# Designs tried in a protein design run: peptides against a protein of PDB entry 4A54. Part 2

Target 1, 94 residues: chain A of PDB entry 4A54
Amino acid sequence: MSVADFYGSNVEVLLNNDSKARGVITNFDSSNSILQLRLANDSTKSIVTKDIKDLRILPKNEIMPKNGTKSPSTNSTKLKSAETYSSKNKWSMD

## One batch from the design tools (peptide; made by RFdiffusion4, then SolubleMPNN)

Design b1_p8_3_s2 (from b1_p8_3 with I3L E8L)
Fold by OpenDDE base, seed 5:
Structure b1_p8_3_s2 (fold): chain B 94 residues (1-94), chain A 8 residues (1-8)
Amino acid sequence: as target 1 above (94 residues)
Amino acid sequence: SELAEKLL
């Protein structure tokens, strides 16, 4: 399994200094053993793999702290609650 | 590193 299989995956990296970094794997330099992450602020962080203590792949359902990319304003189409006017069929008895 | 070996 190559690092390329994990490109685009969200990961949490624990470094030897106990600091953590979260981001998307964008590249791996095999010659220099450098992992490149895109962080939430769209910056890139290069990490030497020798400095990595642990790496975990985050599940897709973990809300990565979305940088305040404006959630597409779901135009809440106000589904006008169709007021089901229960037309009371007042059957007038003759 | 052991991790680098898993990634290669």
Scores: peptide ipSAE 0.133, ipTM 0.754, DockQ to the pose 0.184
Fold by OpenDDE base, seed 1:
Structure b1_p8_3_s2 (fold): chain B 94 residues (1-94), chain A 8 residues (1-8)
Amino acid sequence: as target 1 above (94 residues)
Amino acid sequence: SELAEKLL
């Protein structure tokens, strides 16, 4: 399943420093392992994936920043929200 | 990264 399948998804990212970022996934650079988020103020934040402690997809009913870019009709294949929040999936980036 | 692999 490609990161591209998550483009336009609103996410909350918990970083290793316990800071949080919320935004829409706009890009992923696989070569550099960089996730790009568009924030509520329309700025872009680049996050190195090794710095990510946890990532969750936010439900669509949470106020997405209204930037009117046509959500591509991603056929909502029910990505079963692996709500497996409970287990410390320490994403050990080897 | 494992995350990157899951996202890929």
Scores: peptide ipSAE 0.132, ipTM 0.755, DockQ to the pose 0.211
Fold by OpenDDE base, seed 4:
Structure b1_p8_3_s2 (fold): chain B 94 residues (1-94), chain A 8 residues (1-8)
Amino acid sequence: as target 1 above (94 residues)
Amino acid sequence: SELAEKLL
């Protein structure tokens, strides 16, 4: 499967320094091994793949908190506890 | 990297 199959997917990247980044895959530079993510603030982050410890695809239903306007609907939709999405969607490099 | 291989 090509990286192109994952373009537009929301991902969480765990880096070797234990930092995390979340964003949408916008591009992959195969020549330089660089993954590009669009972050929630519309900025772009470039990550060298060698610095990635782990990557998981986030489910489409996970509402990324749009920093947008207070839509007033107080409906406390119980953020169902982050069901430990089974490690199955974890692209472990192991 | 194994990731790069999975991404290719």
Scores: peptide ipSAE 0.135, ipTM 0.754, DockQ to the pose 0.242; fails the geometry check
Fold by OpenDDE base, seed 3:
Structure b1_p8_3_s2 (fold): chain B 94 residues (1-94), chain A 8 residues (1-8)
Amino acid sequence: as target 1 above (94 residues)
Amino acid sequence: SELAEKLL
């Protein structure tokens, strides 16, 4: 499956150092194995894929906390446990 | 990386 198929997807990346990054996939450098994310502040973060422990695709309705804008009171549709969604859309590095 | 291989 081509990385291009994930362009524009919101993702959460878990790094080997247990840090997390969230952003939109904007590019992938296949030569250097670098994943490029656009962050919520419109900055770009480059991540070497060897440093990625896990990656999950975030649902479209998961409002990435933009700094400061009131999350519109979308009716408390119980976000089904993040656990179940994370398990299904998890890219595990085996 | 294995992830990179899955993304390719």
Scores: peptide ipSAE 0.136, ipTM 0.757, DockQ to the pose 0.212; fails the geometry check

Design b1_p8_3_s3 (from b1_p8_3 with I3L E8S)
Fold by OpenDDE base, seed 5:
Structure b1_p8_3_s3 (fold): chain B 94 residues (1-94), chain A 8 residues (1-8)
Amino acid sequence: as target 1 above (94 residues)
Amino acid sequence: SELAEKLS
């Protein structure tokens, strides 16, 4: 599994200085061992991997308080629940 | 990479 498999994932990074950073993985420079995060304010933070104590992927359902940038409203196409019209086969016996 | 190891 490559770091590229996690591009676009929301992560929390704990640094060796006990500071935390949260953002979306946008790039990884393998040559220089630099992880790039896009932060909530749309700024980019570069982190040297040697300074990372721990990293966790945040669950998709954790609404990171997106400051007002409209998460692209996934048009939840309301898949209209196919009302299973229970075809009441009213077998009208005459 | 050490990072890949931390992500897995």
Scores: peptide ipSAE 0.276, ipTM 0.843, DockQ to the pose 0.735
Fold by OpenDDE base, seed 3:
Structure b1_p8_3_s3 (fold): chain B 94 residues (1-94), chain A 8 residues (1-8)
Amino acid sequence: as target 1 above (94 residues)
Amino acid sequence: SELAEKLS
């Protein structure tokens, strides 16, 4: 399984400093071990994989807080509490 | 790391 298999996936990255980043995987530099994310503000963030403590793929239905442009949320389907998505989609860097 | 291994 290559990182490319996850291109376009929304992910949450937990860093070793306990900070979190959320974004779409856009690229991976294998030579330098750098994961590139596109953030909600359309900026890019590069993360060195050695700094990643944990990574999880977010479900497609998880509304990433787009900045306040009122996407006409037609049906206010209550964002059901992020059910503890099964730890199955969690990667630990340990 | 396991993730690094999965990403490599």
Scores: peptide ipSAE 0.246, ipTM 0.839, DockQ to the pose 0.210
Fold by OpenDDE base, seed 1:
Structure b1_p8_3_s3 (fold): chain B 94 residues (1-94), chain A 8 residues (1-8)
Amino acid sequence: as target 1 above (94 residues)
Amino acid sequence: SELAEKLS
């Protein structure tokens, strides 16, 4: 099994400094021992494998918190119900 | 690779 078999997998990486990174494996440079992750914000993070304390593959169903693309604030512009001002045009037929 | 070992 090669690292390439995990390309496109979502992973959580625990670093030796106890920081965590989550992302998709996009590349591995075996010559330099560098793992490349695409993060939720579409940025790329390169991690030296020697700095990795632990790595786990996240289950596919684990909705990586999509970077809250702010759900377009549906400005629920409360369409203020158009008060149908029934202007009763009192046509006085005289 | 050392990484592959960590992934297994």
Scores: peptide ipSAE 0.275, ipTM 0.844, DockQ to the pose 0.508
Fold by OpenDDE base, seed 2:
Structure b1_p8_3_s3 (fold): chain B 94 residues (1-94), chain A 8 residues (1-8)
Amino acid sequence: as target 1 above (94 residues)
Amino acid sequence: SELAEKLS
């Protein structure tokens, strides 16, 4: 699993100074160990990974303050919960 | 990477 697998994920970063940053992972510079976040105001924040105390992926349903940039409507393919229609084969023995 | 470990 690479950091690139999380590009586009919305995350909350807790820094060693107990400050928090929230944004979308846009890039990771492995050479310099710098995580790049796009913030809600469309600005970019670069964070040195050594300054990160904790990182969590935010659930998609958390209303990030939508600044008007169209979150690409990922067509929420409604994963229709495959209602396992237990087709109870009612063996109607007639 | 150290970051990947924090993401997991």
Scores: peptide ipSAE 0.278, ipTM 0.843, DockQ to the pose 0.655

Design b1_p8_3_s4 (from b1_p8_3, 4 letters changed)
Fold by OpenDDE base, seed 4:
Structure b1_p8_3_s4 (fold): chain B 94 residues (1-94), chain A 8 residues (1-8)
Amino acid sequence: as target 1 above (94 residues)
Amino acid sequence: SKLAELLS
């Protein structure tokens, strides 16, 4: 089984500093021993494998906690309510 | 590789 067989898998990585990272395996650089994860916010994290204490594959059904993608504050472009300029049809009779 | 070890 090659590392490539795990591409696209959701994983939880426990680092030597006891921090955790969760993401999808997108790449492994064997030359530099770097694991690349795509995180819930769509950013990429590169982890040197020597810094990994433990790694587990998450079951497909585990909803990776979408780290609250700050919903891009939809700048509520205040759609300035198009003031319906009631074009007063001034019927100038004349 | 370390990764192979971690995945085994």
Scores: peptide ipSAE 0.348, ipTM 0.872, DockQ to the pose 0.376
Fold by OpenDDE base, seed 3:
Structure b1_p8_3_s4 (fold): chain B 94 residues (1-94), chain A 8 residues (1-8)
Amino acid sequence: as target 1 above (94 residues)
Amino acid sequence: SKLAELLS
């Protein structure tokens, strides 16, 4: 199983400093252990995996609130779908 | 990897 299998998944990341980030997995740099997320505002966030305390996959029907919030808003815009990624990339979950 | 651990 490769990290590419999770590309396009919506995730919530809890960091060691207790901050939260929500976004779509768009890339993973295995050499540097960096997870890249696309956020609701279409910006990107790079997170070093050693700084991650917890990570969960969000259900498809869940509204993506702003970072640091648990309550979905009725006016929240869902994240855009990620591009199709090749399964034959060098990034693995090992 | 840590990511594999987090996603398992």
Scores: peptide ipSAE 0.334, ipTM 0.867, DockQ to the pose 0.404
Fold by OpenDDE base, seed 5:
Structure b1_p8_3_s4 (fold): chain B 94 residues (1-94), chain A 8 residues (1-8)
Amino acid sequence: as target 1 above (94 residues)
Amino acid sequence: SKLAELLS
């Protein structure tokens, strides 16, 4: 598994100074050992991996509160609930 | 790498 496999993942990073950063992994510079995160405010934070105490991948369902940038409204194509027209087979008894 | 260790 390469670091690239985690690009786009939401992560929480605990730094050696006990500060925390949350963001999406956008890049990793292997030459300089720098992890790049896109933060909720759309800024980019570069973190030297030696300064990382711990890193966890956040579950996909944890909607990081994106500040006001409109998550692209996935046009939830409201799959029109196929109204299962229960065709009442009204068996008209003649 | 340290990152690989952190992600494992």
Scores: peptide ipSAE 0.351, ipTM 0.872, DockQ to the pose 0.612
Fold by OpenDDE base, seed 2:
Structure b1_p8_3_s4 (fold): chain B 94 residues (1-94), chain A 8 residues (1-8)
Amino acid sequence: as target 1 above (94 residues)
Amino acid sequence: SKLAELLS
């Protein structure tokens, strides 16, 4: 699994100083060990990975303040609620 | 990498 597999993921980063940053992973500089996040205000934050205490991937449904950049319209394939086809076995009692 | 460890 490559770090690149997480590009575009929304994350919350807890830093060693107990500050938090939330944003989308846009890049990772492996040479310098720098994680780049795009923040809600469309600014970019560079974080040295040694300063990261913890990192979690945020669920897609968590309303990150969308600055107007088109979240890729994930075609919400309307998960058609599995209509429980209640196959009412109409027992035709003739 | 440290990042890989954090993402695991």
Scores: peptide ipSAE 0.350, ipTM 0.870, DockQ to the pose 0.615

Design b1_p8_4_s2 (from b1_p8_4 with E1D E5K)
Fold by OpenDDE base, seed 3:
Structure b1_p8_4_s2 (fold): chain B 94 residues (1-94), chain A 8 residues (1-8)
Amino acid sequence: as target 1 above (94 residues)
Amino acid sequence: DELKKALE
């Protein structure tokens, strides 16, 4: 299986510095070992795979909490905060 | 697990 099989998957990446990144896998550079994520703000983040401590694939039904401000969109679907999600679900790298 | 293997 290749990383390309996971393109379009929504993932949370735990880095070695204990920072987290969430986004959709858009590309992987195997030559340089760089994973590219599209973030909620539509920006792109490049992550060197050696800096990845752990990774989990987010279920399709889980609304990625935009780290940003409470967008008052009227449909009060309680966006589960990223913190709540990370504390409840075990890190798994599929 | 398969993604982990693919990233290794």
Scores: peptide ipSAE 0.477, ipTM 0.886, DockQ to the pose 0.785; fails the geometry check
Fold by OpenDDE base, seed 4:
Structure b1_p8_4_s2 (fold): chain B 94 residues (1-94), chain A 8 residues (1-8)
Amino acid sequence: as target 1 above (94 residues)
Amino acid sequence: DELKKALE
C-alpha cells in the first residue's frame, strides 16, 4: 500500500518529542519524507517522518476536524486542547 | 501497520 491510500484519513501522530498532532492526511512528499496534515483550524502541518514515534488512524465517526467555517467574529482560535484521550488505545501505526 | 510501512 502507498501513503496515498490513506489520503483523507484522520490521524493522530505521536512525535518523538512526545507532542501530538491530529489532522487529515493531505499529502506525502516521498522525496523528502514529509507527511502533510490538515489541522482542525484548516492550517497545514508538515511532519518529517523520522520525527514520528507512532500513528493511529482515527475512526471516521470521530469528529473530523470540522472544516471550520470561519465564523467571522470570534478571534478565539480556541486551540481545542488536545484532549489527551487517555484512551488506552495502544498507539499503533496502521 | 500498513501506514507505517508505507511511510518507511
Scores: peptide ipSAE 0.478, ipTM 0.887, DockQ to the pose 0.727; fails the geometry check
Fold by OpenDDE base, seed 1:
Structure b1_p8_4_s2 (fold): chain B 94 residues (1-94), chain A 8 residues (1-8)
Amino acid sequence: as target 1 above (94 residues)
Amino acid sequence: DELKKALE
């Protein structure tokens, strides 16, 4: 299985600096080990994989960023970029 | 877990 199999998945990334990013996986550069996320505001964030502390795939029923994924119209609650999920969220890399 | 492996 490759990272490409997860393109379009909505993920929450916990970085080594304890910051969090949420977005849809749009690209992965294996040569440079860079994961690209599309954020809720349609901006892109590039994350070096070595900076990733933990990662979880968000369930489809959770707030997906509206723009561009043909996933069925679940009510576009804008992924507020800044919403740190409560520390109670179980992190799992699937 | 599969995504983690793919990112390694």
Scores: peptide ipSAE 0.473, ipTM 0.886, DockQ to the pose 0.748; fails the geometry check
Fold by OpenDDE base, seed 5:
Structure b1_p8_4_s2 (fold): chain B 94 residues (1-94), chain A 8 residues (1-8)
Amino acid sequence: as target 1 above (94 residues)
Amino acid sequence: DELKKALE
């Protein structure tokens, strides 16, 4: 399996400095070991894989926080807003 | 786990 198989997936990245980034995987540069995420503000963040402590693939029903955008509540699916994203889901780099 | 493996 390649990183490309995960393009379009929402992920939360825990960095070695204990900061977090959330975004959609858009690209991976294998030569330079750089993971690219599209953030909620539509900017792109490049992360060197050596700086990654852990990753978590976010479920599809979880929406990423958008600046100034209300999280859509759908009645049919338990949408967990990223604002209320419970850290209860164990970090998994599946 | 598969993503981790792919990143390694």
Scores: peptide ipSAE 0.478, ipTM 0.886, DockQ to the pose 0.757; fails the geometry check

Design b1_p8_4_s4 (from b1_p8_4, 3 letters changed)
Fold by OpenDDE base, seed 4:
Structure b1_p8_4_s4 (fold): chain B 94 residues (1-94), chain A 8 residues (1-8)
Amino acid sequence: as target 1 above (94 residues)
Amino acid sequence: DELRKALE
């Protein structure tokens, strides 16, 4: 399986410095090991994979960037701006 | 886990 199989997925990334980033996976540079996320403000964040402590794929009903890729689900996913979100879900790097 | 594997 390749990272491209996850393009369009909304993810939350926990970095080694314990900061978090949330966005839609838009690209992966395998040569440089850089994961690109589109954030809620439509900016792009580049993350070096070695700086990733953990990550999780967010459920489709969670907050997504406004201009993210269309969800394959029949239900219209409400895309909202970034807000404080507390998740009880365990971190998983599946 | 599959995404982790893909990133390695």
Scores: peptide ipSAE 0.471, ipTM 0.886, DockQ to the pose 0.745; fails the geometry check
Fold by OpenDDE base, seed 5:
Structure b1_p8_4_s4 (fold): chain B 94 residues (1-94), chain A 8 residues (1-8)
Amino acid sequence: as target 1 above (94 residues)
Amino acid sequence: DELRKALE
């Protein structure tokens, strides 16, 4: 299986510096090991895979947080925070 | 898990 099989998936990435990024996988540069995410503000973030500590795939029914928001709104059942996300593990990287 | 493997 290739990373391309996950294009369009919404993911949350935990970086080695403990920062987080959330976005949709749009591309992967295998030669340089760079994962590209489209963020909520429609910008693109490039992440070197060596900087990834862990990641998880978010369910399709979950809404990405808006730009400038640390945590998803609790008012939407579809907008779940990382803490409330239920999976086989907190960082389920299937 | 498959995504992790694909990124390795």
Scores: peptide ipSAE 0.475, ipTM 0.887, DockQ to the pose 0.709; fails the geometry check
Fold by OpenDDE base, seed 3:
Structure b1_p8_4_s4 (fold): chain B 94 residues (1-94), chain A 8 residues (1-8)
Amino acid sequence: as target 1 above (94 residues)
Amino acid sequence: DELRKALE
């Protein structure tokens, strides 16, 4: 399986410095080992894989809220807060 | 687990 199979997946990344990044996987540079995430503000964050301590893959049906704001819930989509998800699911690099 | 393997 390749990283490309996970393009479009929502992830929370725990870095070695204990900082967190949340976004959608948009690209992976295998030559340089760089994972690219699209953040909630539509900016891009590049992460070197060696700096990744762990990941959590979020369900496809869960829209990640913007930092500090609840995403507008449309009647059809249950938005789970990142805090709720973090309490229920252990870190996993599936 | 599969993503971990893909990142290695």
Scores: peptide ipSAE 0.475, ipTM 0.887, DockQ to the pose 0.739; fails the geometry check
Fold by OpenDDE base, seed 2:
Order: sequence, then structure tokens, then C-alpha cells
Structure b1_p8_4_s4 (fold): chain B 94 residues (1-94), chain A 8 residues (1-8)
Amino acid sequence: as target 1 above (94 residues)
Amino acid sequence: DELRKALE
């Protein structure tokens, strides 16, 4: 299985510095080990895979990144969102 | 788990 099989999946990434990012997987550069996410504000974030501590695929019933929304954020404590969402602090990588 | 493996 390749990362491409997960393109379009909504994920929450926990980084080694305990910051979090949430977005849709749009690309993976295998040569450089860079995972690209599209964030809620429609910007892109590139994450080096070695910086990933853990990852979870978000269920469909959770708030997903939407255009024009500043919901995804990278911070040390919690994700900031303009919309209220509830998520268990449970990490799983499929 | 499969995504983790794919990222390695």
C-alpha cells in the first residue's frame, strides 16, 4: 500500500514538538519524505515525516477542513478552530 | 497502521 491510497483522507498529525496539524493529504514526496496537507484555510502545509510522532485519520463525522475556515492550526496544546469539534485524544495510524 | 507503514 502506498501513501497515495490515502490521498483525500482527513488527518490529524501530532508532531514531535507536540504541535498538531489537521488537513487533507494531498501529496507525498517519497524522495524527500514530505507529507503535504491542505489546511482549512486552503493553504498547504508540508510536514517532514520524521517530525511526525503520531497520526489519526479523522472520522467522517468530525469537522473537516473547509475552504475559508481557519480551523486547522499548528500549536503545542490543541488545534484551534472556528468551529467547535469534539475529538477524543486517541491516536491511531491505519 | 497501513498509512504508518506507507510513510516509512
Scores: peptide ipSAE 0.471, ipTM 0.887, DockQ to the pose 0.761; fails the geometry check

Design b1_p8_5_s1 (from b1_p8_5, 4 letters changed)
Fold by OpenDDE base, seed 5:
Structure b1_p8_5_s1 (fold): chain B 94 residues (1-94), chain A 8 residues (1-8)
Amino acid sequence: as target 1 above (94 residues)
Amino acid sequence: SELIEALK
């Protein structure tokens, strides 16, 4: 199984510094171990995999944090605002 | 876990 199998998946990443990032997996650079996420504001975030403490795949129905900018409801499922589901215990490395 | 393994 490759990271490419998860392209387009919504994920929440917990970093070693206890910060969190949510986004869609768009790319993985295996040579440099860089995971790329598209964030709610359509920006990209590059994460070194060594900095990842934990990761979970978000269910399709889970509201991704919409940055308050009304991205026009194009037919892509309205990723509503990232409710910080701070449930501490459900970090799973899928 | 499968994703994490793929990231290694």
Scores: peptide ipSAE 0.370, ipTM 0.873, DockQ to the pose 0.757; fails the geometry check
Fold by OpenDDE base, seed 4:
Structure b1_p8_5_s1 (fold): chain B 94 residues (1-94), chain A 8 residues (1-8)
Amino acid sequence: as target 1 above (94 residues)
Amino acid sequence: SELIEALK
C-alpha cells in the first residue's frame, strides 16, 4: 500500500514536539519525505515525516467545521445532542 | 496503521 491510497483522507498528526495538525492529505514527496496537508483555512502545511510521532485517520463522518458559509437555515431538526463521546483519543494506527 | 508503514 502506498501513501497515495490515502489521498483525500482526513488525518490528525501528532508531531515530536507534541504539537498537532489536522488536515486532508493532498500530496507526499517520497524523495524529500514530506507529507502535505490541506488545513481547514485552505492553507497547506508541509510536514517532514521524521517529525511525525503518531498519526490517525479521522472517520469520514466527522464534519470538519467548514468555516462560515451560512448554509441556509434549513429547519432545526433537533440533531440529538451528540453525546459527548469521551474522545479517548484512541490513536488507532490502522 | 498501514499509512504509517507507507511513510517509513
Scores: peptide ipSAE 0.366, ipTM 0.874, DockQ to the pose 0.742
Fold by OpenDDE base, seed 3:
Structure b1_p8_5_s1 (fold): chain B 94 residues (1-94), chain A 8 residues (1-8)
Amino acid sequence: as target 1 above (94 residues)
Amino acid sequence: SELIEALK
């Protein structure tokens, strides 16, 4: 299986420095081992895979927390704040 | 696990 099979998936990445990044996988540079995420603010974050401590794929129904913004779609549930996201959620390395 | 293996 290739990383490309996961393009479009929402993921939460735990880095070795204990920081977290959440976004959609948009690209992977295999030559440099760089995973590219699109963040909630539509910016791009590049992560060196060696810096990844853990990763989990977020459920489709899990609303990616956008800081202070309501979901613009009429049918979307209230966006869960990133701060209210339980740190107790199990990490799954899929 | 499939994703992490693909990242290796």
Scores: peptide ipSAE 0.371, ipTM 0.873, DockQ to the pose 0.792; fails the geometry check
Fold by OpenDDE base, seed 1:
Structure b1_p8_5_s1 (fold): chain B 94 residues (1-94), chain A 8 residues (1-8)
Amino acid sequence: as target 1 above (94 residues)
Amino acid sequence: SELIEALK
């Protein structure tokens, strides 16, 4: 299985510095080991994979950043910024 | 687990 199989998935990444990032996987550069996430504000965050401490795939029902593609307009629930969803959802590296 | 393995 390749990272490309997860393109479009909404993920939460825990970095080694204990910061968190949430976004949709848009690209992976295997040569440079860089994972690209589209954030809620439509900006792109590049993450070096060696800096990833943990990663979880978010359920589809969680507010995904609006990809301008016609996913049915479920109301733009603003992906509120990095509110630490302290949701007890156990970090699972799938 | 499959994603993290693919990232290695």
Scores: peptide ipSAE 0.373, ipTM 0.874, DockQ to the pose 0.696; fails the geometry check

Design b1_p8_5_s2 (from b1_p8_5, 3 letters changed)
Fold by OpenDDE base, seed 4:
Structure b1_p8_5_s2 (fold): chain B 94 residues (1-94), chain A 8 residues (1-8)
Amino acid sequence: as target 1 above (94 residues)
Amino acid sequence: SALKEALE
């Protein structure tokens, strides 16, 4: 399988520095080994694959951060801060 | 995972 088979998938990446990134896979540069993620704020993050410690594909039912297309008026349901579920997320790289 | 293998 190629990385392209996973374009559009929402993923969580654990980096070697123990930081995390979440986003949709938009591109992969095989020549430079760079994975590109679109983040919740519609910005793009480039990650060098050598810096990836682990990766998991998020289930589709997890509310993809709606790209802020301003749905108009009503109730700012405070997207409660994703509580750092300190759950020992068994990083299962599917 | 298949994705991990694809990234290697």
Scores: peptide ipSAE 0.485, ipTM 0.896, DockQ to the pose 0.789; fails the geometry check
Fold by OpenDDE base, seed 1:
Structure b1_p8_5_s2 (fold): chain B 94 residues (1-94), chain A 8 residues (1-8)
Amino acid sequence: as target 1 above (94 residues)
Amino acid sequence: SALKEALE
């Protein structure tokens, strides 16, 4: 399986420095071992694979805050508070 | 994970 099979997937990356990044996989440079993520603010983050401690694919149902392109103003349904799903995100690289 | 393997 290639990384390209995961393009468009939302992932959470745990880096060796214990920082985390979340974004959509947009590209992978195999020659340089660089994973590119599109972040929620539409910026891109390039991550060297050697700096990755762990990663997980996020389920599709986690609505990443869509940048406000005008989908029709249906009423402010209260974004239910991010219940910190305290479930131990078992960092399983499946 | 298959993704991890693909990144190796």
Scores: peptide ipSAE 0.489, ipTM 0.896, DockQ to the pose 0.792; fails the geometry check
Fold by OpenDDE base, seed 3:
Structure b1_p8_5_s2 (fold): chain B 94 residues (1-94), chain A 8 residues (1-8)
Amino acid sequence: as target 1 above (94 residues)
Amino acid sequence: SALKEALE
């Protein structure tokens, strides 16, 4: 399985410095080990994979706390129901 | 997990 199989997935990334980033996976540079996320403000964040401590795929129905910024009604293209979220682990790399 | 393995 490749990272490309997860394009369009919304993820929360825990970095080695204990900071967090949330965004949609838009690209992966395998040569440089760089994961690209689109953030809620439509900006792009590039993360070096070695800086990732953990990550989780966010469920589609998770009421992300609406920080008051109007989630743009992105046309929910039905991302195909990937695998059963094992509800047990807060942090899981799928 | 599949994503973790893909990122390794």
Scores: peptide ipSAE 0.479, ipTM 0.893, DockQ to the pose 0.651; fails the geometry check
Fold by OpenDDE base, seed 5:
Structure b1_p8_5_s2 (fold): chain B 94 residues (1-94), chain A 8 residues (1-8)
Amino acid sequence: as target 1 above (94 residues)
Amino acid sequence: SALKEALE
């Protein structure tokens, strides 16, 4: 699979410095190994893949960024509130 | 995972 197959997916990224970023995958620069996320505040975050410790695709029952797009694999229009977000979701690098 | 593999 290519990263493009995950465009529009909401992901949580754990960085090597143990900080986290959450957003919708909008682009991947394969030449520079940069993953681009759209954040909840509509800003863009660029993450160098070498700085990624782990990541997971967030299920639809978790909160989506404000201007996030639908996951390419789902036709769901339902967005969940922050109250449904659980930190118990296992980290999975799919 | 597929996403991880795609990022590698």
Scores: peptide ipSAE 0.476, ipTM 0.894, DockQ to the pose 0.711; fails the geometry check

